# Peptides against a protein of PDB entry 4GMN: the designs that were tried, part 231

Target 1, 375 residues: chain A of PDB entry 4GMN
Amino acid sequence: RYANITLLALVTLASIGTDFQETLVKGNQGSRESPISAADEEWNGFDDADGDAMDVDQKSSSGEDQEEDYEEIDVKEDDEDDDDDSITSEMQADMERVVGADGTDDGDLEDLPTLRELIQTAVPQLIRLSNLPIDSDESLTIQSHALSALNNISWTISCLEFANGENANIHNAWYPTAKKIWRKTILPILEADSADLKLATQVTSLAWAVARVLHGETPTDGNPHRKFISLYHSSKQQAGGNSNSIEEPEDPFQGLGVKCIGVVGSLAHDPAPIEVNREVGVFLVTLLRQSNNVPPAEIVEALNQLFDIYGDEELACDKEVFWKDGFLKHLEEFLPKMRTLTKGIDKRTQPELRTRADEALLNLGRFVQYKKKHA

## One batch from the design tools (peptide; made by RFdiffusion4, then SolubleMPNN)

Design b2_p24_1_s4 (from b2_p24_1, 7 letters changed)
Fold by OpenDDE base, seed 3:
Structure b2_p24_1_s4 (fold): chain B 375 residues (1-375), chain A 24 residues (1-24)
Amino acid sequence: as target 1 above (375 residues)
Amino acid sequence: SQEILEEIKESLRKLRKLIKLKPK
């Protein structure tokens, strides 16, 4: 009984994140097509099993079930007539404020009661549910749904602009909660070293969403970047051996490999320790060197991460990693390979992958030219 | 949209009820 209500609450909390995300995407038509599609694919798991409801004519055996008068304990539902219309208007106003925040009114989180309740009330409970002892299939299901809900909420928040002090109120409220998700949900699951690729994919998706906001301020305890790099390599080794194709997600950007790259790329941003940045940068550059064996979507993500990590020449990682480890040469040598890779993608069958590859190729040319000028 | 928002509200209410019903 309690578990079914918990599962229903978790399924609906997962759908919240998707609806907020869709609304943010429709409002934020001007921001880069961030990989938003990570939230939508997990809901398709209700196969409409058209199980022919065999009309089992169970005969009405009139067992005189003794009506045990369960005294209805008149739990006075204090019908707090919370006028149902007011909260729909507040939630809609919150969504319109978050989407319409092209305005100078850095609305306080006091003006975002729904988002405040999600961050302050819902997320702490989802963290608790994701950390329950796994002792049954029911506890595994609860963990999976809690991770899905945390993923969708975290992705939605990660689609907000936080540059130049935009949404600073939301950032300031989310930041301690994001660190709590990392320390309480992500790290314990990564430390359990589970061979479950489904759980690994869920935790990696959540880790990417959290790391897209925390960047180099993500807790570095236990070297999580090495765990995600190891997970990347392990996932490639398993795919090569077992013809159990884990159904490659229909979206090439939803693959575990892309998610691992997104996490480690985000973790490597300033103010990450230079050794963390170096290990990630070497990993990403190594993918480009080995591009013949790497999916195109992973190459696109690895390039975008390299541009974002090393785009600023004033950062310590530019001198101590990018220039010192000779990354420019590897990017320049990759440029003709990227042209070939991009041209090999069919615009009719994979329009998104082709568009993102054309953009990454353009940016690679610009980035190489920029770095050569600032050498 | 509005139907999902009502489902959200109801699930948040159900979640709050579950949190209150866990005995210490």
Scores: peptide ipSAE 0.019, ipTM 0.608, DockQ to the pose 0.017
Fold by OpenDDE base, seed 2:
Structure b2_p24_1_s4 (fold): chain B 375 residues (1-375), chain A 24 residues (1-24)
Amino acid sequence: as target 1 above (375 residues)
Amino acid sequence: SQEILEEIKESLRKLRKLIKLKPK
């Protein structure tokens, strides 16, 4: 257990360290060479590849100190009103309450000093960098790398098992930080309504990683599920019009559409507000109804999200949304379409997509039978 | 901006040291 978390923290820190080093080297070298998108090495999980940790023996070549007088850009402190201090003071007070020394088995990372320093020291700085005003290509690059780093950290933590009180110390330490990432990084970027699909993909990946831990406890302020549903639809409209090769990610599960589904699915879990759950559930069921125009990977993700959201009959969303809105009928009507879709995937060219579709088809049949028995 | 970048560099250096200090 601890060895795997340490390895994860190492890989994450190596990625962060590389991304920030590249940003700093490019800032010092006024060479306009377009950054090759090496940031698109999305951490595709723990492949057990024995990748030798390249000892980056950075020999410090002593380049001469040319003191170029960078003019102090007088960042005018525009006195925009301190009304945002109340949320920072409550979040600080909640952080200070968690630092309260009373001997509850609080999320003490004493045994995990690397992860503690990552969460307590590195992540707050990455949040600041991800939320800088964009005034230059440099600030945009810094934001992109900060988002990449936050994404890799958040995904790393989201791959830990937290069910049944497993890793509760890590969960408790991460939870307030995950909420801070959501409020101070994800929401501001989603509110800026940027037409930048790269930024939208980065923030959506980060949002999915954060929402995979917070689930229905993710802050619902400003109805972010609607923003991700809108982004899903906007991404489909842009892909249909401009034949400009946004290189479809080689992995069909790394597409912006899949990420949007993953985010909104995660946001809809209990204890999410019933209306949030309903809007997401209707969106997901609508994708199944329109499956002829939806990529197979998005259908697989939408099914998995529906199973996870509505798998428990004791949850309020089962009665108030699943049964009330007649989702069973839509799932039953989709079952023959899913069989056709799954059979249409070539096992030789798309083995992973085929495997995940075969599993989702099996689970759909079981889920429909389960719900029919418990009707 | 530069101060935040130096803080991050320092944090990364601290983290790299902490990782190297954990026995396998």
Scores: peptide ipSAE 0.019, ipTM 0.569, DockQ to the pose 0.019
Fold by OpenDDE base, seed 1:
Structure b2_p24_1_s4 (fold): chain B 375 residues (1-375), chain A 24 residues (1-24)
Amino acid sequence: as target 1 above (375 residues)
Amino acid sequence: SQEILEEIKESLRKLRKLIKLKPK
């Protein structure tokens, strides 16, 4: 387990390091408009290997908002571009400090010091870069790569199991940082109300990765769920007009619509305010009712989010939203439509989409039967 | 802005070297 997490953190850091190096090279190379080829595949997460949906008994550890003022590590400017693979004595000491489990009591990530450095050193700097005033094409490029880096880090961490107190040390270290990303990076960009669809896609990807860990503990200030619902609707209006292929990402699950659903679904989990849960639940159920005009991947994501939000009958949202707003009837009425939709997906051309739709259809049948027994 | 960019560049350089040096 730990070896894989370390390898993932290392791959993430290598990706981040590539993105920043490319930004710096493009910034130093004067005004030649080489079109940013959209083909630098931003790593938007690990493929979710078949994680059996285990019952997430999330014990909410209310970690107090200690604004840990991360002391600025005074990084000395060594200007030497020496490509020398020479281990500096400082890097060797940092590596020994990073590999040596025998060191000082200095925090919950002693066994994962590359991940510690990523969370404690790299992320605060990336937040600063993502929140710089946009005054040039260079500052836009820096913001884009800082968002890519934060996305890759946040996705890597969001692929860890935190149920039943697994990886609690990583969760505890990440949780305050994830809230800081939300408040200092995501909210300011969403408040700026930029017409830039690229920036909106990047911030939505990051918001999903962050919200996959924070869930209903994601800060509700300014009702960000309504902004993502608005973004979902705005993205559909733009796609309907010009048949200019905004190249739908080759992966149907990487679409902005799926990302918006993933964010708002995650935001609606307990302990989210009941009105946030209701607005999101109504949005998701409305997608199912309008399924003839909704991409299959968005339907799959909307179903999974509905199962996760309303899977526990002990939660306040079950009584106050699911039953009060009559969601069971809408899910039952959608079941024959989902069967038709799933059968319409070609296993040869879209094998993943078909597999995930077959699973979501199976789970929908089980979920409807479960809720009918607990009525 | 440039100072923060160089700090990150250096932090990333340090992290990349740590990655290369981690024994399998």
Scores: peptide ipSAE 0.017, ipTM 0.553, DockQ to the pose 0.019
Fold by OpenDDE base, seed 4:
Structure b2_p24_1_s4 (fold): chain B 375 residues (1-375), chain A 24 residues (1-24)
Amino acid sequence: as target 1 above (375 residues)
Amino acid sequence: SQEILEEIKESLRKLRKLIKLKPK
């Protein structure tokens, strides 16, 4: 009884997080038709604007229909229709306010009561459920659903614009909670060194969503970037041996390798420790050097992360890592390989992968030119 | 508690309605 109610709540949480992501992605797709303006515009860095809303469609694989005769608890739709209009009005006002919030209100999401309840009430319970001792298949299922719900919430919040003080109230409310997810959920699971690739994929997806907001302010305690780099390498060793059992995700960008790259890339942003930035930068550049054995989607993600990390010349990592470790040479030497890789992707069978590879190739050319001009 | 779970479900029902409200 209690487990089924908890599972239903967690499934409902996860479903809402997904519905929210889909709505944000559909909203943002309308603005991405900015024509890639002509080749002559001077590259002034990476504008933070393209928060690529990765559709983390966690298609829960349909487990087998065990027709357990769950008596339809005829939850009578008690047609108390009258309270529904008031909630819709407050909620509509909340959405209008997310677009219009003048950046003066402290993190008191007073104008966003539902998001406040989600962050302050739901997320702390999900963190608790994800930290329960695993002693049964039921506790493992609860953990998986709690991680899925945390993932969907965290990804959804990571799709909001926070640049230039936009959504500062949401950012300020989320930031301490995101750090708590990292310290209480992500780190303990990474430290348990579980051979469960499903759990590793879920925690890595959550870690990426959290790190997309926290960036270099993500807690560096215990060197989590090394754990994700290790997980990347371990996942490649396992995939080479058991070709039969891990359904590669239909979407190349939903792979554990891509997620590991996204996490460590996000962790390496300023104000990350220079040693963390260097280890991540060397890892990413090493993937480009070994590109013949690396999936195209991981190369695309590794390039995007390198651009975002090293796009700003005023940051300490530009001088102390990018220039000092000679990354420009590696990027320039990779440019002809990227052209070959991108041309090898069939536009008919993998249109998204081809589009993102064409974009990453264009950006690589612009980035190399930019860095040569600012040398 | 069952109470926290009903609060979560209610916050969730509210959130789902927010998300389904297309900005006109």
Scores: peptide ipSAE 0.019, ipTM 0.583, DockQ to the pose 0.021

Design b2_p24_2_s1 (from b2_p24_2, 14 letters changed)
Fold by OpenDDE base, seed 2:
Structure b2_p24_2_s1 (fold): chain B 375 residues (1-375), chain A 24 residues (1-24)
Amino acid sequence: as target 1 above (375 residues)
Amino acid sequence: SKPPIKLDERALEQFRLEAKAQKS
């Protein structure tokens, strides 16, 4: 009885985290009168002050219009109006306030009561539930649901921009709680060295969400970056040895390998210790060098992490790691391989992977050019 | 006009995938 109520509450908290994200997206979309064309995703690491518009003279080769009769696949919109009207008017009002709040530097979530209760009341309970002794299948189920709820809340918060003091009130409220999740939930599970890949995936997803906010300020106790690198390698060894297909998640970007890359990349951001940054940077560059044996989604994530980590030339890691360890050469040597890899992804069967690979390829070209200009 | 909350689009996309994978 109590367990079922606890599970229902955990599922409800996980749903609230998802609904909160949907409300954030809707609130942000309502402020976007113009669809940002996919072309105007400026990689914010480059002051494109010198817009040397390379006039790519698109010579219109009049290729014959083969009218491929695109059969209108009448995608019946099964309007499964899952009118999950579970977005409380209070959550919507909180989102409108977040979008509408001047950054009054009062770290008081007075204007965000739902978010305050999630951070201050719900998350501390979820941390406790995730730390229960695993002595039964029921306790394992409770832990899994607590991790899922923590994941969704943490990811939702990680979707907020915190750069340049944006959302500082939310950041300041979340930051100590995020550190608590890391120390009390993530590290103990990661240290238990469980062969449970499901649990490892859940904790790694949560770790990524938390590390996306904490970055290099993530607690370094027990060298977590090495544990996630080890988990990456262990996951590859297990997939190769047992014909028990770990059901590769249908989505390439949901793979444990991608999640491990996301975590360690996030952990390597300034102000991470230079040696942590170096170990992660070398790991990521090594994936590019070994790209023939690495899933494309992991390559995309590794590139994005490299851009985020080494995009700022003012950071100590640029001089002490990127230039010193010769990363530019490895990126230049990888550029033709990335073109081949990206072109090898079928747009029909893997449209998202292809899009993200095309973007990562574009950004790799830009990044290499930038770093050459700033050498 | 208060600037819209900038969202990390990569975080949003990754979280959409997480949320989808939890509903399946």
Scores: peptide ipSAE 0.320, ipTM 0.852, DockQ to the pose 0.744
Fold by OpenDDE base, seed 5:
Structure b2_p24_2_s1 (fold): chain B 375 residues (1-375), chain A 24 residues (1-24)
Amino acid sequence: as target 1 above (375 residues)
Amino acid sequence: SKPPIKLDERALEQFRLEAKAQKS
């Protein structure tokens, strides 16, 4: 009985995190007059004002529009009207305030009471539940649900912009809690050397969400980047051996390999120690060099992480790692391989993977050109 | 016009996919 009530409360907290994300998306769409297609956020390197847009001659090959009649698979959303409308309404009101709040530097969430209670009251309890001794299937289930709730909350908060002092009140409230999740939940689970790939995937997803906010300020205790690199390699060895592959997630971007790349990429951002940055950068560049044996989704994520880490030439890692270790040469040598890889993805069977690969290819071309101008 | 909350679109996309995979 008590276990069932605790599980229900954890499921509700996990759902709250997803509903908050949906509200963020709706709030952002309502503020944009047109859906900026994700395709139009090209990696704008630093706005150097010299707009020598090389006219890529778009030879308009008038290919005949074969209107392939895509049967709209009417996915009946079974609207299970779960009566949790009240919490979603309060969260929506908090999100509408976040959209409208001039970022006060005060880590006071007086204007965001639901988000405050989520961070200050709910998350500390979830951290405790994720740290319970695993002595039963019930305790393992509680840990899994606590990790799911922490994941959804952490991902939702990581969707907020914090650059240039945006949402500083939320950042300041979240930052100590994010460090606590890292030290109390993520590190102990990573150190337990569990062969449980489900638990490893859950903790790696949570670690990615947390590291997307903490970046290079993520606690370096126990060299977490090396643990995630080791987990990446271990996951590849297990997938190759047993034909009882845990069904590769239908979505290629939900793979443990992608999540490991996302974590270590995030950990390598400034102000990360230069040796942490170097070890991660070498790992990512090595994936590109070995691309024939790497899933396309992991290549896309590795490229995006490389662009984010080394996009700013003012950072110490640009001189001390990118240029010093000759990363530009490896990116340039990879460009023709990326073109072949991207063209090999079937648009019909893997539309999302193809779109993200086309974007990553475009950004790779631009990034190589940018770095060649600033050499 | 309220300035749009700058959202990390790549975070939104990744988390949308995670949320979908958790509902399956």
Scores: peptide ipSAE 0.313, ipTM 0.848, DockQ to the pose 0.690
Fold by OpenDDE base, seed 1:
Structure b2_p24_2_s1 (fold): chain B 375 residues (1-375), chain A 24 residues (1-24)
Amino acid sequence: as target 1 above (375 residues)
Amino acid sequence: SKPPIKLDERALEQFRLEAKAQKS
């Protein structure tokens, strides 16, 4: 009985995270007078917008781990009708406020009560549930659903723009919670060294969503970038040995390899330690050099990560890694290979992969031209 | 007009795929 209620609550929280994302997208589309097709957004480099880097005054509150006795959310089974629009009017109002908010420096989500409850009440309980001792198939199921809910919440929040002080209130509220997810959920699962590829895929998806907000401020304890690089290589070795189709996910971008690239790319952003950036940059450039044996979706993700990491010439990683380690030469040498790879993707059978590869090829040409002008 | 909140379209695309994979 309790396990079924917990499972239902976790499924509901996972749904809430998805519906919140859908409402965010609808709200943003309603504010766009013209759909500027993302295809026409030329990567022109980071223009030097004098965006005051948010000096997140890290008040290191060394709060002792008070085991806050998290009250059980008494999820009353109100048998309210399955109206398939699982989005609450409060969630919709919160998303409309988010889409309309000028970034307030107030870390208090006073105007966003549903998002506040999601971050402050739901996420801590999901972290607890993800850390339960695994002693049964039921506890594995609970962990999997808790990870799915955390994934959906974290991805939803990662869809918000936080650059140039945008959504600063949400960023400031999420940031400590995102670090808690990393330290209490992601790291323990990665350290358990489980042979469970499903669990590894779930934790890697969550790690990507969290790292997309924390970037180089993601806790570096235990060198997590090396763990994800190791996981990438291990996943390739397992796929190569057994002619049993590990069912490659129907979507090329849902592969564990893509997710590992997304995580390590996000971890390598400024202000990441230069050695972390270097190890990730060398990993990504090595994938391009070995592209004949790398899935096209992983190449697309590796390119996008390289553009995001090294697009700003004012960052220490540009001089100390990109130029010093000769990455431009490798990108130039890869450009004709990328053209061949992209043209080899069938538009009829893999339209999305082809579109994203065409975009990545276009951006690679622009990026190489940009870096050549700034040499 | 308040500037539309810029969403990371790449994040949205990736999360749409994640959400689809969870429903399958």
Scores: peptide ipSAE 0.309, ipTM 0.845, DockQ to the pose 0.667
Fold by OpenDDE base, seed 3:
Structure b2_p24_2_s1 (fold): chain B 375 residues (1-375), chain A 24 residues (1-24)
Amino acid sequence: as target 1 above (375 residues)
Amino acid sequence: SKPPIKLDERALEQFRLEAKAQKS
């Protein structure tokens, strides 16, 4: 009885995290008059003051695509109003306020009582549940559900903009809790060196969500970047040996390899120690050099991380790592391989992977050109 | 008009994928 109530509460907390994300997306879309096409997101790291936009003469070949009259199969969306009453009117009102709030610099969430209760009351209990001794299938189930709830909460918060002091109140309230998740949940599980790939995937997803907010301020005790790099390599060795049993996630971007890259990339951002940045940068560049044996989604993530880490020339890592270790040459040599890789992805069977690869290829060309101008 | 809060679109995509994988 108590176990079922605890599990239901953990499932509900995990659902609340996803439902908050959906509410944030809806609230942000309602404020955007124009759908910014994902193609026009200029990478904010380039002060392209010099308007030599490469006229990519997209000759629109006016192929007379025959209007095949796709009979609009009126799929009656049976609006099964699954009245998932999980989102209280108070939670929805809190998310609407988050989307509208010019954050005060105080870590006070007075205007966000549900988010405050989630961070201050629920998350500390989830951290405790994730640290229970695993002595039964019940304790393992509780840990998994606690990690799922922490993941969804952490990811939801990581979707908020914190640049330029935006949402500073939420950032300041979350920051000490994020460090606590890192030290009390993530590090102990990583140190237990479990062969459980499911647990490793859950903790790595959580670590990515936490590291996406903390960046280079993520606690460096015990060299966690090396643990995630080791986990990346270990996961590849296990997948290569037993072709039958690892259900690769249906989505390429849900792979443990992608998550490991996302974590270590996030850990390498300024103000990370230069040696942490170097070890991660070398790891990421090495993936590009070995790209023939690396899933396309991991290449896309590794590129995006390299871009985010080394996009700013004013950072110490630009001079001390990027230029010093000759990363530009490796990126330039990878550009023709990335074109081949991207063209090899079928748009019909893997539309998202193809879109993300086309974007990463475009950004790689721009990044190489930028770094050549600033050499 | 307040500038739209730039949600990290890559975060939103990655988490939308996480949410789908948990509902299956």
Scores: peptide ipSAE 0.318, ipTM 0.849, DockQ to the pose 0.644

